Peptides against a protein of PDB entry 3VZA. Designs and how they scored, part 106

Target 1, 98 residues: chain A of PDB entry 3VZA
Amino acid sequence: RVERLCKSKELFEERLGLEIRRIHNEQLQFIFRHIDHKDPDKPYMFTLSINEQGDYEVTSCTPPLDCISEFQLKVRETNNFSAFIANIRKAFTALSFK
Target 2, 62 residues: chain B of PDB entry 3VZA
Amino acid sequence: AAYVTQLYYKISRIDWDYEVEPARIKGIHYGPDIAQPINMDSSHHSRCFISDYLWSLVPTAW

## One batch from the design tools (peptide; made by RFdiffusion4, then SolubleMPNN)

Design b2_p21_7_s2 (from b2_p21_7, 11 letters changed)
Fold by OpenDDE base, seed 5:
Structure b2_p21_7_s2 (fold): chain B 98 residues (1-98), chain C 62 residues (1-62), chain A 21 residues (1-21)
Amino acid sequence: as target 1 above (98 residues)
Amino acid sequence: as target 2 above (62 residues)
Amino acid sequence: MSPKELLLQIIKNEPVQPKVE
């Protein structure tokens, strides 16, 4: 089972170009790659925590996204975490063309 | 990595076929409508194209 | 488990890694 789980994680990381890390201070880092076709390894990332109120809280975003605060609001309202992540990737993709 | 892989599924709604050759990207996407198969030859596409394609399967509507 | 519950379990159980800069 452990072997299968490791393989699954690796497949998702490579195919989606999304890495998920537990980092310091009770946070997770979401790292998107394969965004910039000219530099596939360039990371686009944000950090996320669950605050004391139990709400999603974006603690950083690199590069910064103007829409990140709105997305945080939307995910709190809808609890649609999938759309949250997908919209962030879409925003990073748009940013890479500027 | 059990919780992480579960989270990937919650995000993407993709279930991979783990019994195929490494170069074959095969699985099922469970969208809001009917489940759709994924079946790609990774040697025919760039990493960015593959990722873009897979993410295109994920709805962005809130 | 909900995504939020999964996040909490990851924060609790996964090894801490360096933040990518």
Scores: peptide ipSAE 0.843, ipTM 0.969, DockQ to the pose 0.952
Fold by OpenDDE base, seed 2:
Structure b2_p21_7_s2 (fold): chain B 98 residues (1-98), chain C 62 residues (1-62), chain A 21 residues (1-21)
Amino acid sequence: as target 1 above (98 residues)
Amino acid sequence: as target 2 above (62 residues)
Amino acid sequence: MSPKELLLQIIKNEPVQPKVE
C-alpha cells in the first residue's frame, strides 16, 4: 500500500503537472508545471494556509494573478476546492500566453 | 503520501490504473454524472498536452 | 475527508520541504 501511495503521488505530479509541498509556517505550496509549452518545467505556484478563522488563505502567488483574491473569496464561499485549483491553473495558463 | 494522494483525488477526481505499463496513462475520471475512462499513450503526447487534457476534465464552475 | 481537512493533515504530518522559488 505504501508503495502504491508513493507511485500514486508520482503519477499525479507528472501527469497533472502539479506538485504539493508542505513548506514552512504551516503552509502548502502548489507548484504547477507543464503550463508553458515552450518551457514545461517553468513553475507557476501559490502558497496556501488555513488561517485562524479556518479559511483558505493564499499567502503568495508567483507569478502574481489578478484573479487570485477573487478565487480565494469564491473558494471560501463555495468550498469547491477542485474548482479553485482548476481555475488557478487556467489563469496561469492564460498568463503564459502573454 | 496518503493524505496528499487523497487531495489529488479531491482535486482531479481521477483514479489511476496502477497495473499498466508506465507509458500508458490509464484511469477513470469521475464527473458529477458519468465516469469517463482515461486511456492515453504518453509516448504520443507532450507532457504539457497530457496535463492540459487531464485538467480539461476538471470542472471550473464554482 | 474534506479538502480542508486533508490540507490540515498534510500540514500536520508531511515533512517540511524547501519552498520552490
Scores: peptide ipSAE 0.844, ipTM 0.969, DockQ to the pose 0.963
Fold by OpenDDE base, seed 1:
Structure b2_p21_7_s2 (fold): chain B 98 residues (1-98), chain C 62 residues (1-62), chain A 21 residues (1-21)
Amino acid sequence: as target 1 above (98 residues)
Amino acid sequence: as target 2 above (62 residues)
Amino acid sequence: MSPKELLLQIIKNEPVQPKVE
């Protein structure tokens, strides 16, 4: 089972091109790869925390997304975390075409 | 890793088949209505294509 | 567990890793 859990994480990382890291200061970093077909290893990432009010808070976004604040509002309203992550990836993908 | 893998499932709604050969991407995507099988030969696709395809299964409606 | 609860558990229990730049 432990082996399966480790394997599961690796499979998700590779297949979704999404890495999830715990980083400093009680934050998580979400790192998207496989966004730019010309540079599959180029990271598109954001950091996330849960603030004292218990709300999702994006603490950084690289490269910047003009829609990230709206998405933060939407996920707070809907609690649809899946759509939150998927929309961010969609936005990064759109950005990669510029 | 347990919490992280659970989070991946909450995000993607994909459950992998861990018993197949490494080159086979096999699993089930659990959509809101119908569960859809995933069965791909990774050797026939780029990493970006595979990721794009899998993410296309994830609804973006809030 | 909800995604939010999972995030909190990850923050609590996973080893701290370097931030990717």
Scores: peptide ipSAE 0.844, ipTM 0.969, DockQ to the pose 0.953
Fold by OpenDDE base, seed 4:
Structure b2_p21_7_s2 (fold): chain B 98 residues (1-98), chain C 62 residues (1-62), chain A 21 residues (1-21)
Amino acid sequence: as target 1 above (98 residues)
Amino acid sequence: as target 2 above (62 residues)
Amino acid sequence: MSPKELLLQIIKNEPVQPKVE
């Protein structure tokens, strides 16, 4: 099972182009790749924590997204974490066309 | 890795078939209405196309 | 587990890695 878990993580990382890593200061970094078809390895990323109130808090976004604050509000209201991540990827994709 | 893989499922709702050859991307996406099979030959697609396709399965409605 | 609970467990248990720049 341990080997399957490792394989599963690798499959998700490669196929979704999404890496999830724990970083310093009780944060997670979500790194999207495969966004720019001309530069598939270019990372689009944000960092996330759970604040003292127990709410999702985006602590950084690179490159910056105008919509990220609204998405943070929406995920707090709906608790739809899947839509949160998917919408961020959609926004990064749109940004890559500029 | 157990929590991370569970999180990937919560995000994507994809369950992979781990018994196929590496070049075969096979699994099931569990949407709110229907379950959709995934079955792709990775050698026939770019990494970006594959990722875009898989993410297209994930609803963006809040 | 909810996504939020999973995040907390990852923050608690996964090895700390360098931030991607």
Scores: peptide ipSAE 0.844, ipTM 0.969, DockQ to the pose 0.953

Design b2_p21_7_s3 (from b2_p21_7, 9 letters changed)
Fold by OpenDDE base, seed 4:
Structure b2_p21_7_s3 (fold): chain B 98 residues (1-98), chain C 62 residues (1-62), chain A 21 residues (1-21)
Amino acid sequence: as target 1 above (98 residues)
Amino acid sequence: as target 2 above (62 residues)
Amino acid sequence: MSPKELLKNIIKYEPVQPEVK
């Protein structure tokens, strides 16, 4: 089972172009790649924590997204984490077209 | 990596077929209304195309 | 397990990695 879990993680990372890291200060970093077809390895990232109120909190976004604060509000209201991540990727994709 | 893999499923709603050769991207996406099979030959597509396609399966409606 | 619970467990149990720049 451990072998399958490792394989599963690798498959998701490569196929979705999404890496999830636990980083310092009780945060997760979500790293999107495969966004820019001309530079597939360029990372588009945000960091996320659960604040003291138990709410999703975006602690950084690189490159910055104008819509990230609205998305944070939406995910707190709907608890639709899937849509949250998908919309962020969509926004990064739009940004990559400059 | 159990929690991370579970999180990937919560995000994507994709269940991979782990018994196929690495070049075959095979699985099932479980949407709210329909389950859609995934079956791609990765050697015929760029990494970006594959990722874009898979993410296109994930609803963005809140 | 909810996504929020999963995040909490990842933060609690997964190894800390360096932040990607």
Scores: peptide ipSAE 0.841, ipTM 0.969, DockQ to the pose 0.956
Fold by OpenDDE base, seed 3:
Structure b2_p21_7_s3 (fold): chain B 98 residues (1-98), chain C 62 residues (1-62), chain A 21 residues (1-21)
Amino acid sequence: as target 1 above (98 residues)
Amino acid sequence: as target 2 above (62 residues)
Amino acid sequence: MSPKELLKNIIKYEPVQPEVK
């Protein structure tokens, strides 16, 4: 089972171009790659925590997204975490064209 | 990696077929209405195209 | 398990990795 889980993680990382890391200070880092077709390994990333109120909190975003605060509000309201991540990727994709 | 893989499923709603050869991207996307198969030959597509396609399956409506 | 619960468990049990810069 451990081998299968490792393989599953690797498949998701490569196919979705999304890596999820536990980092310091009780945060997760979400790293999108495969955004820029001219530079597929260029990372687009944000960090996320669960604050003391139990709410999703974006603690950083690189490169910065002007819509990230609105998305944080939306995910808190809807609890649609899937849409949250997908919309962030969509925003990073749009940013890569500029 | 159990929690991480579960999180990937919560995000993408994709379940991979782990028994196929590495060059075959095969799985099922569980959308809100209907489950749809995924079946791609990775040798025919760029990594970016594959990722873009898979993410296109994920609804962005809140 | 909810996404939020999954996040909490990842933060609790997964090994800490260096942040990608």
Scores: peptide ipSAE 0.841, ipTM 0.969, DockQ to the pose 0.957
Fold by OpenDDE base, seed 1:
Structure b2_p21_7_s3 (fold): chain B 98 residues (1-98), chain C 62 residues (1-62), chain A 21 residues (1-21)
Amino acid sequence: as target 1 above (98 residues)
Amino acid sequence: as target 2 above (62 residues)
Amino acid sequence: MSPKELLKNIIKYEPVQPEVK
């Protein structure tokens, strides 16, 4: 089972182009790759915590997204975490079309 | 990495087939109404295409 | 387990990694 869990994580990371890291100060970093077809390894990322009220809180976003605050509001209202992550990826993708 | 793996499933709703060759991307996406099979040969697609395709399976409606 | 609970458990039990720049 341990071997499968490790393999599963690797498969998700590579196939979705999404890495999830625990970082300092009780935060998670979500790193999207495979966004820019001209530079597949370029990271698009945000950090997330659960604040004292128990709410999702985006603590950083690189590159910045003007919609990130709205998405934070939406995920707090709907608790649809899947849509939250998917919409962020969609926004990063749109941003990559310069 | 049990919690991380579970989180990936909560995000993507994809369950991989771990018994196939590494180049074969095989699994099942569990949508709200219907489960759809995934079966791709990764050697014939770019990493970006594969990721874009898989993410296209994930609903963005709140 | 809810996504929020999963996040909390990751924060609690996973090793801290360097932040990607």
Scores: peptide ipSAE 0.841, ipTM 0.969, DockQ to the pose 0.956
Fold by OpenDDE base, seed 5:
Structure b2_p21_7_s3 (fold): chain B 98 residues (1-98), chain C 62 residues (1-62), chain A 21 residues (1-21)
Amino acid sequence: as target 1 above (98 residues)
Amino acid sequence: as target 2 above (62 residues)
Amino acid sequence: MSPKELLKNIIKYEPVQPEVK
């Protein structure tokens, strides 16, 4: 089972171009790659925590996204975490067009 | 990594076929309506195209 | 398990990694 879990994680990371890390201060870092077709390894990332109220809280976004605060509100309202992540990737993709 | 893999499923709704050769990207996407198969040869596509395609399966409607 | 619960469990049990910069 351990081998299967490791393989699954690797497949998701490579195929989705999304890495998920636990980092310091009770945060997760979501790292998107494969965004810029000219530089597939360039990271587009944000950090996320669960605040004391139990709400999703974006603690950083690199590069910055104007829409990130709106997305934080939307995910709190809808609890649609899938749409939250997908919309962030969509926004990063649009940003990569400059 | 059980929680992380579960989170990937919650995000993508994709279940991979783990028994095929590495070059074959095979699985099932479970959308809100009908489940759709994924079956592509990675050697025919760039990494960016593959990721873009898979993410295109994920609804962005809130 | 909800995504929020999964996040909490990852934060609780996964090893801490360096932040990508």
Scores: peptide ipSAE 0.841, ipTM 0.969, DockQ to the pose 0.957

Design b2_p21_7_s4 (from b2_p21_7, 12 letters changed)
Fold by OpenDDE base, seed 2:
Structure b2_p21_7_s4 (fold): chain B 98 residues (1-98), chain C 62 residues (1-62), chain A 21 residues (1-21)
Amino acid sequence: as target 1 above (98 residues)
Amino acid sequence: as target 2 above (62 residues)
Amino acid sequence: MSPFELLRKIIEEEPVEERVE
C-alpha cells in the first residue's frame, strides 16, 4: 500500500504538473509546473494555510495573481477546493502568455 | 503520502490505473454526472499538453 | 475526508519540506 501511495503521488505530480509540499509555519505550498510550454519546469506557485479563524488563507503567490484574493473569497464561500485549485492554474496559464 | 494522494483525488477526481505500462496514462475522471475514461500514450504528447488536458477535465465553476 | 480535513492532516503529519523558490 505504501508503495502504491508513493507511486500515486508521483503520477499526480508528473501528470498534473502539481506538487504539494508541507512547508514551515503550518503551510502548504502548491507548485504548478507544465504551465509555460516553452519552459515546462518553471514553477507557478502559492502557499496556503488555515488561519486562526479556520479559513483558507493564501499566504503567498508567485508570480502574483490579481484574482487570488477573489479566489480565496470564493473558496471560503463555496468550499469548492477543486475549483479553487483549477482556477488558480487557469489564471497562471493565462499569465504565462503575457 | 496517503493524505496527499487523497487530496489529489479531491482536486482532480482522477483515479489512475496503476497496472498499465509507464508510458500509458490511463485512468478515470469522475465528474459530477459522467465518468470519463483517460487513456493516453505519453510518447505522443508533451508534458504540458498532458497536464493541460487533464486539468481541462476539472470544472472551474464555483 | 474533506479537502479541509486533508489539509489539516497533511500539515500535521507530512514531513516538512523546503519551500520552492
Scores: peptide ipSAE 0.833, ipTM 0.969, DockQ to the pose 0.940
Fold by OpenDDE base, seed 4:
Structure b2_p21_7_s4 (fold): chain B 98 residues (1-98), chain C 62 residues (1-62), chain A 21 residues (1-21)
Amino acid sequence: as target 1 above (98 residues)
Amino acid sequence: as target 2 above (62 residues)
Amino acid sequence: MSPFELLRKIIEEEPVEERVE
């Protein structure tokens, strides 16, 4: 079972091009790859924490996204975490074409 | 990695078929209206295309 | 578990990794 879980994580990382890391200061880093077709390994990433109020808080975004603050508001309102992540990826994708 | 794997499912709603050959990307995406089978030969597509396709299955409506 | 609960569990229990720069 442990082997299955490890394999599952690897499949998600490679196929979605999304890595999830626990990093310092009680944060998670979400690293998107496979965004830029000309540079598939280039990371597009943001960090996320849960603040003292219990709300999702984006603590960094690289490269920066103008829409990230709005998405943070939306996920707090809707609790649709899937849409939150998907919209961020869409925004990174759009940014890669500029 | 159990919680991370569960989080991937909550994000993507994809359940992989773990019994197929490594080059076969097979699974099911569970959307709100319909379940979408996934069955791709990875040798026929770039990594970026595969990722873009899979993410296209994930709704962006809030 | 909800995504929110999963995030908390990951933050509490998963090994700390280096930040990707």
Scores: peptide ipSAE 0.833, ipTM 0.969, DockQ to the pose 0.951
Fold by OpenDDE base, seed 5:
Structure b2_p21_7_s4 (fold): chain B 98 residues (1-98), chain C 62 residues (1-62), chain A 21 residues (1-21)
Amino acid sequence: as target 1 above (98 residues)
Amino acid sequence: as target 2 above (62 residues)
Amino acid sequence: MSPFELLRKIIEEEPVEERVE
């Protein structure tokens, strides 16, 4: 089962082009790849923490997204984490077009 | 590792078929109304296309 | 577990990795 878990993670990373890392200072980094079809390995990423109030908090976003603050508000209101991640990817995709 | 995998499922609602050949992307997407099969040959598509397709299955409505 | 609970578990138990720049 441990082997399956590792395989599962790898499949999700490759197929969704999304990597999830625990990083310093009690944060997670979400790294999207496969966004730019001309540069599939170019990362689009944000970091996330749970603040003292117990709310989702985006601590960084690279490249910056104008909508990220609104998405943070929406996920706090709806608790729809799936839509949160999907909308961020959609925004990154749109940003990849000049 | 288990928590990360579970998180991927919570995000995508995709359950992979782990018994097929690596080149076959097979699984089930569990949407809010109906479950839909995923079955594609990765050799026929770019990595970006595959990812875009899979993410297109994930609702963006809040 | 909820995504919130999963995030907390990951933050608490997963090994720390370097931030991708």
Scores: peptide ipSAE 0.833, ipTM 0.968, DockQ to the pose 0.941
Fold by OpenDDE base, seed 1:
Structure b2_p21_7_s4 (fold): chain B 98 residues (1-98), chain C 62 residues (1-62), chain A 21 residues (1-21)
Amino acid sequence: as target 1 above (98 residues)
Amino acid sequence: as target 2 above (62 residues)
Amino acid sequence: MSPFELLRKIIEEEPVEERVE
């Protein structure tokens, strides 16, 4: 079972091009790859924490997204975490064409 | 990595078939209406295409 | 578990990794 869990994480990382890391200061880093077809390994990233109020808080975004603050508001309002992540990836994809 | 894999499922709603050869991408996407099978030969597609396709299954409506 | 709860568990129990830059 432990082996399958490890394999599952690897499959998601490769197939979705999304890595999830626990980093310092009680934060998670979400790293998107496979965004730029010319440079599939180029990372598009954001970091996320849960603040003292219990709300999702984006602590960084690289490269920066104009829409990230709006998405943070939307996920707090809707609690739709799936749409939150998917919309960020969509925004990164759009950014890669500019 | 149990919590991380669960989080991946909450994000993507994809459950993989772990009993196929590595080049075969098989699984099920559980959308809000109906479950849809995933069955791809990774050797016929780029990594970016595969990722784009899988993410296209994930609704972006809030 | 909800995504919120999962995030909490990951932050509490997963090993700390270096930030990708």
Scores: peptide ipSAE 0.833, ipTM 0.969, DockQ to the pose 0.952

Design b2_p21_8_s1 (from b2_p21_8, 13 letters changed)
Fold by OpenDDE base, seed 1:
Structure b2_p21_8_s1 (fold): chain B 98 residues (1-98), chain C 62 residues (1-62), chain A 21 residues (1-21)
Amino acid sequence: as target 1 above (98 residues)
Amino acid sequence: as target 2 above (62 residues)
Amino acid sequence: VEIPEEDPSQSNSLLEKLLSM
């Protein structure tokens, strides 16, 4: 099972171009790659935590996204975390064309 | 690793076929309606294309 | 951009929240 889990993580990382890391202060870091077709290894990332109220909070976003605050609101309202991540990737993709 | 892999599934709703050769990207995406099979040769596409395609399967509607 | 080191040894309440729903 351990071997399968490790393989699974690696497959997701490479195929989705998304690395998920557990970092300090009980946060998660999401690192998107494969966004810029001219520079596939260029990272687009954000960090996520839970605030004192128990709500999802984006603690950093690099590069910055104008829509990140709206997405944070939406995920709090809907709890649709999948859409949250997908929309962020979509936004990063759009940003890469600018 | 277990929690992270579970999170990947929560995000993508993709279940991989782990028994195929490395160059074969095979699995199933479980959308809200009908499951969509995934079966592609990674050697025929860029990493960016593959990722874009897979993410295109993930709904962005809130 | 520098990324911080992973800290898999600590519990992560965010992960637990995400996976509990």
Scores: peptide ipSAE 0.498, ipTM 0.939, DockQ to the pose 0.769
Fold by OpenDDE base, seed 2:
Structure b2_p21_8_s1 (fold): chain B 98 residues (1-98), chain C 62 residues (1-62), chain A 21 residues (1-21)
Amino acid sequence: as target 1 above (98 residues)
Amino acid sequence: as target 2 above (62 residues)
Amino acid sequence: VEIPEEDPSQSNSLLEKLLSM
């Protein structure tokens, strides 16, 4: 099972171009790659936590996204985490088209 | 790794076929009302295209 | 961009919340 889990993680990381990391202060870091077709390894990332009210809070976003605050609001309202992540990736993709 | 992989499924709704050769991207995407097979030859596509395609399967509607 | 060290040994209430949904 351990081998399967490791393989699964690696497949998701490579195929989705998304790395998910547990970091300090009970945060998750989401690192997108494969965004810029001319620079596939360029990372686009954000960190997520739960604030004192128990709500999802984006604690960092690099590069910054104008829409991130709105997305944070939306995920709090809908609890649609899948759409949250997908929309962030979409926004990063749009940003890569300089 | 178990929790992270569970989160990947929560995000993508993709279940991989882990028994195929590495060059074959095979799995199933479970949409809200349908299940779509994924079956790609990775050697025929760029990493970015593959990722873009897979993410295109994930609804962005809130 | 500098990526912080991963900390998998700690409990993560955020992850638990996400997976409980």
Scores: peptide ipSAE 0.499, ipTM 0.940, DockQ to the pose 0.780
Fold by OpenDDE base, seed 4:
Structure b2_p21_8_s1 (fold): chain B 98 residues (1-98), chain C 62 residues (1-62), chain A 21 residues (1-21)
Amino acid sequence: as target 1 above (98 residues)
Amino acid sequence: as target 2 above (62 residues)
Amino acid sequence: VEIPEEDPSQSNSLLEKLLSM
């Protein structure tokens, strides 16, 4: 099972172009690749934490997204984390065309 | 690793078929209303296309 | 872009929260 779990992670990372990392201060880092078709390895990333009120908080976003604050609000309202991540990727994709 | 893999499923709602050949991207996306099969030959597509396609399966409605 | 070092040994309440939903 351990081997399968490792394989699973690798498959998700490569196929979704999404790396999820546990980093300092109880944060998660989400690194999107495969966004720019001309530069597939270019990272688009954000970090997430829980603030003192227990709410999701985006602590960084590189490159910056104008919509990230709105998405943070939406995920707090809906708890739809899947849509949160998917919308961020969509926003990064749109940004890559600029 | 277990926690992260669980999070991947929570995000993507994709369950992979781990028994197929490495070049085959096979699985199922479990949407809110319908399950969508995934079955691709990775050698026929770019990495970016594959990722874009898979993410297109994930609903963006809040 | 600098990517911080991964810290899997640290407890992560955020991850637990996400998975408990």
Scores: peptide ipSAE 0.497, ipTM 0.939, DockQ to the pose 0.801
Fold by OpenDDE base, seed 3:
Structure b2_p21_8_s1 (fold): chain B 98 residues (1-98), chain C 62 residues (1-62), chain A 21 residues (1-21)
Amino acid sequence: as target 1 above (98 residues)
Amino acid sequence: as target 2 above (62 residues)
Amino acid sequence: VEIPEEDPSQSNSLLEKLLSM
């Protein structure tokens, strides 16, 4: 089971170009790659935590996204975490063309 | 690793077929309406194309 | 860009919350 789980993570990381890391202060770091076709390994990343109210909070975003605060609001309202991550990737993709 | 794997599924709704050769990207995307098969030869596509395609399967509607 | 070290040994309430949904 452990071997399968490790393999699963590796497949997701490579195929989705998304690495998810547990980091200090009970945060999750999401690192997107394969965004810029000219530089596939360039990372686009954000960190996420739970604030004192129990709400999702983006603690960093690199490069910065103008829409990230709106997405944070949307995920709090809808609880649609899948759409949250997908929209962030879409935003990073759009940014890579500028 | 278990939790992260579960989170990947929560995000992507993709279940991989782990019994195929490494060059074969095979799985199922479980959308709200219809489950769609994934079956790609990775040697025919760039890493970026593959990722873009897979993410295109994930709804962005809130 | 710096990528911090992973800390899998620590409990993560965020991850637990996400997976409880």
Scores: peptide ipSAE 0.494, ipTM 0.939, DockQ to the pose 0.788

